# Peptides against a protein of PDB entry 3S8F: the designs that were tried, part 263

Target 1, 157 residues: chain A of PDB entry 3S8F
Amino acid sequence: VLTLFVAVPSLMTAFTVAASLEFAGRLRGGRGLFGWIRALPWDNPAFVAPVLGLLGFIPGGAGGIVNASFTLDYVVHNTAWVPGHFHLQVASLVTLTAMGSLYWLLPNLTGKPISDAQRRLGLAVVWLWFLGMMIMAVGLHWAGLLNVPRRAYIAQV
Target 2, 166 residues: chain B of PDB entry 3S8F
Amino acid sequence: DEHKAHKAILAYEKGWLAFSLAMLFVFIALIAYTLATHTAGVIPAGKLERVDPTTVRQEGPWADPAQAVVQTGPNQYTVYVLAFAFGYQPNPIEVPQGAEIVFKITSPDVIHGFHVEGTNINVEVLPGEVSTVRYTFKRPGEYRIICNQYCGLGHQNMFGTIVVKE

## One batch from the design tools (peptide; made by RFdiffusion4, then SolubleMPNN)

Design b2_p25_6_s2 (from b2_p25_6, 15 letters changed)
Fold by OpenDDE base, seed 5:
Structure b2_p25_6_s2 (fold): chain B 157 residues (1-157), chain C 166 residues (1-166), chain A 25 residues (1-25)
Amino acid sequence: as target 1 above (157 residues)
Amino acid sequence: as target 2 above (166 residues)
Amino acid sequence: DPVLGTQLLMDALMATYQAAFAEVA
């Protein structure tokens, strides 16, 4: 019950953030159902990183509900599914948010803006990180459904 | 104008809140789908059964590995398994093919896992509690038992074997 | 009222979770 209780406000918060992003995108000239997405500042790693983290958090959050379900947890518990869930929550959302925060914080603390080269490198790092995390997470979830055990170096499949 | 912006934000929030509610039901549906497709043959949890981990090795049904497999019916057995640091007993566990096997698993020391490869048997074993799982092996051969809960320095090497005889 | 609407939605979500996952209580 507690996990589900936490899931509800988290879900609402996520969509509230999305609402703010839509508004911002529309203010930046985005039109239509999805045009506002393109209008967001995708050239800024400080923006991109947290957003990608949020995107990764969506399936992770859904997985959290699965893990909290008695019947479904029997299927996934102590399998590779669980590390997959953790990597979506911690290694994607938390880590990418931290990375994005650094792209804002460090220039602010040092008083030196990031160069264009650093910006481009940052974008590459964030996107590559996200891609790698998605591959790993999907693989771990898939392996978990195939009954690959957690905390073991060997599996039948 | 701040007021105008606020009104616009509220409109988007209403839309996204509606979407969030819809997504909630989508997630529930996905859970139901996963349940229907991946939990066929799930072993239901039994009632809570307690044992004294300090005496389980000395007395009771877990005390003698040679007596761990008990025939309870014409085609039904109960197997009393200990998961300990770092192994299982009895080892191997020998059971007949096609028989209904009730595993009663407990630990004398720390928490362990009991994951049988090739089956849906996957439970945590807590000292002081008895984990009960029911399974029928349809195929003869050897099934490896894996500890999937960290239990100490020897965790990675903690394996057992179930031998299903024709 | 946005506050009331949000609260009603929250209540509905909570009720839905509780109904759907009562075994997790």
Scores: peptide ipSAE 0.000, ipTM 0.712, DockQ to the pose 0.059
Fold by OpenDDE base, seed 4:
Structure b2_p25_6_s2 (fold): chain B 157 residues (1-157), chain C 166 residues (1-166), chain A 25 residues (1-25)
Amino acid sequence: as target 1 above (157 residues)
Amino acid sequence: as target 2 above (166 residues)
Amino acid sequence: DPVLGTQLLMDALMATYQAAFAEVA
């Protein structure tokens, strides 16, 4: 149970980021309870990628709480559940954040802005990546719950 | 307007922190609900037990595979299992149907897994520690033991068998 | 061969990436 308290600073950090997004959206003219979301720069892959990473991180974080549970870990430990969790945390959040950072960094380093075509391609890439990661992550978590072992090429299922 | 921005940020942070705490309680509640309704089959962890991995093959209850299955009571057995690179001993493990089996599993070499198909038995096996798992096989037949912790080049072929006899 | 396949895939992806962002890099 004590390990569950690790979720506290993680959640606090995650939702502090959400607070910054709300502030940014409202500065961009968004109003109301949800209008600020629409006002965010969804046309910029440097923004969209990390945000999609955050969205994937939510269920991953919830899974982290499960993994931190002493009793529930007996169900999921060393099953496909664990890779599923990793793909949400690393292959989604970290990877998409890296992609977003790259879309910001390269134009700044070179002094050349990305073309509209590159921007659109970037958007397609990050959205498709997110979709693929969500499908795979759901599959891995589901397989894990079906007791598919981690690090094995065979399963009873 | 730095002051206004600062004030707004603080307000949003407070709101989202409150939401964060609320979500934390929701998750805890969901876990509690799951534990209360769906964890009847979870195998509890045993107490920490230590052994010397360098001598476990030579002396003690793991030393002789022929003596690995010990009847401890009416319809109760303790099975001393070694997980090693790359297999299990004894192999097969023969136990009667319907008996309460206490597996005492350790390793003489590296970390292994002990995953029994068709059951909820799934533990890591650490050299120097004894993993304890209690299980009752309701169905006769063969149950495959799978190593689900990478242990070397032979990891993918590291299997054992539990034979449950009627 | 999974290793060869992975390498070829990665090479193709990297080539595509480089081509797409050549004007930026």
Scores: peptide ipSAE 0.000, ipTM 0.729, DockQ to the pose 0.015
Fold by OpenDDE base, seed 2:
Structure b2_p25_6_s2 (fold): chain B 157 residues (1-157), chain C 166 residues (1-166), chain A 25 residues (1-25)
Amino acid sequence: as target 1 above (157 residues)
Amino acid sequence: as target 2 above (166 residues)
Amino acid sequence: DPVLGTQLLMDALMATYQAAFAEVA
């Protein structure tokens, strides 16, 4: 009950952000069911980073519901599942948001826009970070479901 | 036009809120499915039992490792386990195959983990509290106990063994 | 051998910690 009580507002917030993205995309000329996505500024790491963070937050958030569920938490608690969840929440969402913030902040602080090379490098960093994080997170969740313990250097499987 | 923009935003919000609600139900369904297909080999007692961590080593059922395994009935045992920095007692824990084992686990010092490989036994052990789990070992052999809660510099070396005898 | 060395180190640590802390109430 408590988990759902928190989950509902959280989901509402998350998808409200998505609504804002759709609106922004449509303002940028995107049309149709998915055309607005393509219209978003995917060439800007300051945008891409936090968006990828949000994408990582989706499975992470779902995992949060699992971790907060009494019976399911018993299955996953103190297994590799938990680090997987954290890497999605902290190392993906928070970190990518911070990275994105830097791509906005630094140009504003210096008064100079980032160069094209810096922009491209930033995009590469963000996408590679996300990819690596997703691979690791999936692996950790999988290992957790196989009952691999957290904070142990050995496992039966 | 600000008013027009607000109306547009509202429309998108309504759609996404509906989607969010749908996704909520999907998640609930997935949880339900997981629960329905999950089989547990361990039954947590779920009882809150307290002990004094400062005296648990000196008196009571955890004090003597040689008396830690108590037969409570035919093919039924209670095992009083201490998780401490950095190990478990008794070690090894010897129990018969097919017996119903009630583990009562506590700690005299800091929080530890009690994760038995090859089983669904996985609980945190808090000083001052008794963790109780019920399990029946169907297969003989050795089962390793792993501490999966950081408890200090020796955490990585904190292991125990359950020996299940035929 | 790194594996053997690690194992020996871990064993030594285990013994040391157990000796030092096993009797701590």
Scores: peptide ipSAE 0.000, ipTM 0.711, DockQ to the pose 0.011
Fold by OpenDDE base, seed 3:
Structure b2_p25_6_s2 (fold): chain B 157 residues (1-157), chain C 166 residues (1-166), chain A 25 residues (1-25)
Amino acid sequence: as target 1 above (157 residues)
Amino acid sequence: as target 2 above (166 residues)
Amino acid sequence: DPVLGTQLLMDALMATYQAAFAEVA
């Protein structure tokens, strides 16, 4: 039980980020319960990428709690569930954040702004990445629940 | 202006922090629900049991694969299994249908997995530690044992078979 | 064929293992 308390600061941080997003969206003219979301700069891949990463991190984080649970981990340990969790945490959040960082960093390092075409391509890349990751993650988690083993090329199901 | 912005930020943060705490309780409740409804088939872990991995092949109940299956009572068996690089001993493991089987699994070398397809048997096997798994095979046939913990170059081909006889 | 390819790869890896780790197994 005490081990799970480590999740408290993490969740607090995550929701603080959400608070920052809401504040930013409202500053940009968003109103109402969800209007602030629409007001965020969804036309900027440097913004979209890490946000999509955060969205993927939510179910991944929930899975993290499951994996950290002694009893529940007994069910999912060394099954396809685990790589599903990893792909949400690392291949989604970390990777998308890295990609988003590049969309900001490269223009600054080169001194050249990205073209509109590059911007649109960047948006396509991060959205497609997110979509693919979500499909794969759902599949892996599902397979894990069906007791498909991790680190094996063969399974009964 | 900065003061107003600061106050606004604090309000949002407080709201989301409160929400986060509420979600923690929801998650705890969900975990409790899952445990209550989906853990009925969990194989209980045995008491911590140690063994010397350097001698387990030479002496003791794991030393002779021909003596690995021990009848301990009516319709009860203990099977002493070695998981090693890269296979299982004995192989195949032959047990009768409907019998209560206690697997005592250990490793002489590195950490391995013991994942039996079609069952909820899924444990790590540590050198120096005996993994105990209790299971009753209700259906006859062959059950594949898969190593699901990376153990070296031959890990991917490390398989065993449990043959359940009618 | 992915299945056949996987099998061939595994066979090659096992052959390599036998050469490199014969003292272990």
Scores: peptide ipSAE 0.006, ipTM 0.741, DockQ to the pose 0.012

Design b2_p25_6_s3 (from b2_p25_6, 15 letters changed)
Fold by OpenDDE base, seed 2:
Structure b2_p25_6_s3 (fold): chain B 157 residues (1-157), chain C 166 residues (1-166), chain A 25 residues (1-25)
Amino acid sequence: as target 1 above (157 residues)
Amino acid sequence: as target 2 above (166 residues)
Amino acid sequence: DYVLGTELLMLALMATLIAAFNLVF
């Protein structure tokens, strides 16, 4: 019940952030329905990481509604679905946001900008992290829907 | 300039709020779809029912495994199952094919899982509470019960069997 | 306004969904 109630404010918050991104992209010269996306600073890992986190949070948030719904939770509870949800919420959104925050925070604290090599490495890290996390999360959710239990090494599928 | 920027931001916020509302409907539809397609044959029949885990082994319907399967109607049974460290009782659970089975599951010790392979039966079992699941086995054979909640060193080997007889 | 109306509608829909679940089970 509480999670379902929180779902609405969470959606509002998430899409408010998206609105801010659209505004920023258009200010940067983006045009059309999707051109503003391309205009965003995709060359900055401090930007890319949190955005990828938000993308992972979308299915995770939807899964939160499922997990909080007792009728649907009956299907997914204590299955591989649950760790799949965790990895979307914690290991994608929270972790990627933390990574992105570091790319902003450390240069500000040290007074030294990141090098181009560090920037490129950072981009590679966050994209690879996101990709791996999505593969794992999709696999876990799929396994959960196939009635694979969590915390068990033997399962009939 | 500030006023112009403010108006632009508001316009984008309105658009994304509309999209958010649309996504809410999509999520509701997904919930409805999942509910309609994944709950067939399994009815969560559990209400809040409390028992004393300290006496459940000595008195009451869970005390004697030989009396755990109770016929409540012509083709209806109630099975009183204990999940304990580390197994289930009765074991095996013997029920007729095609009968409506109401499982009443509780624990005398710690939290366990009750996951019946090949079915949608999957509930947590808490000491002091009774988990209730209604199911009808359409196919005869053996169904394994697996614990999917960590309950100690023997958790990985905690199995039971339901034998569905023709 | 549009924003307030949308927010209230979203809240109402969510409340209805929650209520429906609690009434059925």
Scores: peptide ipSAE 0.029, ipTM 0.689, DockQ to the pose 0.060
Fold by OpenDDE base, seed 3:
Structure b2_p25_6_s3 (fold): chain B 157 residues (1-157), chain C 166 residues (1-166), chain A 25 residues (1-25)
Amino acid sequence: as target 1 above (157 residues)
Amino acid sequence: as target 2 above (166 residues)
Amino acid sequence: DYVLGTELLMLALMATLIAAFNLVF
């Protein structure tokens, strides 16, 4: 139970980000329960990338609670579940945030805005990355529950 | 305008913070419920036991692989297993079908894994600590032991075998 | 199995609470 107190600041941060997104969406004219989501700038890869990262981070965070639970961790520890977890944490959120940051940073460094073609390419990249990460993560978590070990090239199943 | 925006942001943040705290309690409650109702899959472990990794190969129950399997009852055995760089001893481990097996596993060198395929046996083996797991093999055959904790250059080749005899 | 179920339940509860939150605030 004491270990789970570490989740408090993480959850606070996550929901603060969510609050910021809701506020931004409502400022952009979004209304209702889901209208604010639609109003967010989904045409900007610098925005889409980290948001997709956040979406992947949610199930990863839930898995983190599982991994931190003593008896539940016994089931998943050192199985494919673990790499599934950190791919949602690192390879999705961190990586996509870095990618998104580049889409913001590069125009500022060069002093030139990105072209429409570059923007569309960026969107394609981040969406494909997210899709691939989700497929892989689901597979790894499933394999982990089937007792596929990590750090091994062979498994019975 | 900036002041109004700031106040609005703070209001949203306060709401979401309260929500986050509520969610924390929900998650804790859910975990507690799961642990209370679904503990049958956990392999029983003994009390914390320490051993000197520098002498474990020289003296004690792990020193002689030929004496590693000890019958403690009519249908009960204790198996003293060493996980080392890079293998297991004894290898193979021979046990009878249907017997309750208590594995006492330790390491003389570095941290290893003890993952038995086809079972829920999956523990880390720490030098200086004895890992205790209980299991009954219902089916005869060969069960592969896999090291799932990186332990050095030969990690990928570190395998053992449990032979369950009819 | 129960681990997966627990995770899914947590996600469902989270979604429900988020929806409820948005109805109140």
Scores: peptide ipSAE 0.021, ipTM 0.708, DockQ to the pose 0.060
Fold by OpenDDE base, seed 5:
Structure b2_p25_6_s3 (fold): chain B 157 residues (1-157), chain C 166 residues (1-166), chain A 25 residues (1-25)
Amino acid sequence: as target 1 above (157 residues)
Amino acid sequence: as target 2 above (166 residues)
Amino acid sequence: DYVLGTELLMLALMATLIAAFNLVF
């Protein structure tokens, strides 16, 4: 009940952020249903990282609702599903947001602008991290549905 | 310009709120789907039952492993299982194929897990509480019980076996 | 096995991330 209570406002907030992104993209010249996405500053790792974090948070949030359901929690509880959920919430959203924040914060703290090489490296790191997190998360959730136990070194599958 | 921006933001917010609502229904549908596809054969049963963990080994239905399997009716059994540091009793648990088995599981010491491989039986076992789960084994053979809740130094080696006989 | 593989991949990615941060800042 408590998780669901928090989930609804969180979803509303997330979609409000998405609305702001759409507006920003349209202001940058994006048109159509999806053109605003392309217009966003995907060349900036400080932007890309949090956005990718949000994308990872979507399935994680859905999983949170599953975990909060009494009947469904019986299926997934103490399986690999749970670590999968954690990695989407913490290792994707929180971590990528932190990474993105650093790409903004450190240049500002040092007074030195990010070089083009640093920018490209940052983009590579963020995208690779996101990709890895998605692979692991999908694997863990899948394993959980196949009843692979959490906190055990053995499994039927 | 400010008014224009406000109006535009409001329009997009309304759209995304509608999307949010739609996603809520998707999540509910996902919950229903997962429940329908993954919970078959395992039914939590009974009201929360309490037991004294300090005496459960000495008296009551969990005290004697040799008497842990109780036939309660035609093709119906109750199995009183203890999860302890670091194992299960009785071990093995012997039950007939096709019988309705009611597991009543408790712990005399700390929290343990009771995860039966090959099934979706997966419950936490709390000292002072009795976990009740109903299951029917359709296939004969051995089913391993795994502790999936950290319970101490021997946690990784805490296993049991259910033997389903024809 | 799949989970192990993904975990190892994630460890490698994490190491890469750490190295990248050290190079950038």
Scores: peptide ipSAE 0.028, ipTM 0.686, DockQ to the pose 0.021
Fold by OpenDDE base, seed 4:
Structure b2_p25_6_s3 (fold): chain B 157 residues (1-157), chain C 166 residues (1-166), chain A 25 residues (1-25)
Amino acid sequence: as target 1 above (157 residues)
Amino acid sequence: as target 2 above (166 residues)
Amino acid sequence: DYVLGTELLMLALMATLIAAFNLVF
């Protein structure tokens, strides 16, 4: 019952991060209601990766509410839905954040900046990862709703 | 200065709070949709019942698989099921079509799953606890029971069968 | 009904969260 109250700090974190991004974008010259988004450093994989992770985390968070509901959890528990949720939360957000952190950390630790080729490759990697994870997550959630069991190699449908 | 930045960030929080609230309503709507479309016929959870997993095989209603199916009333049955490494008892479970079946499921060893294909029966089975599920099979035939909770080396082969007779 | 009660409780909780946000921000 009290589990859903975790939504409070989670949502607070979400809009605080969003507000920080807006502020950053506006500091970088972005104007208007959405112009600040384009002003963010989308050419830096260290930035793009965690932001994409955050985007994936949104539907994952919605799924978290579902999973935390006793009634709804009855439908999705131990189905492919659960791996779908985890892949959004861990394999998307956490992993992409780790990737982004690495793109920042390694140049700083080594004292050598990444090459332009490495930067472009990094961007490709994080975008492809995000795309793949979204496809996988949607598929897993869909399969879960079709009652495909978790931890089983067979399914009725 | 971090303080100045914080104040500036706070200026945007009202807008993002509004957005967050809007999204919250969207989530509520999605939950409502999910409830409307996917929760039809959901079996309510029973009361928490406990049992000693160390003695459940020796005494009580789970001890004899031949006595596992108990008629409790007209067209009403209770089935005492053990989920164990690696199978179900009794197997097969034979029940009549159209009867109200109350499954009482427990485990003598580790945590298992009890997922019945073609139904919405999907519960975890914990040693020391009794899972109660009420279901009526409308269609005759065989229904496969699948363990969807990893329980060891034989997990992938842990299946049971419910035979619904006309 | 347990299911209905759970659903209503969930909705009430969500409403409470919304109210809490409005009070804090």
Scores: peptide ipSAE 0.000, ipTM 0.701, DockQ to the pose 0.031

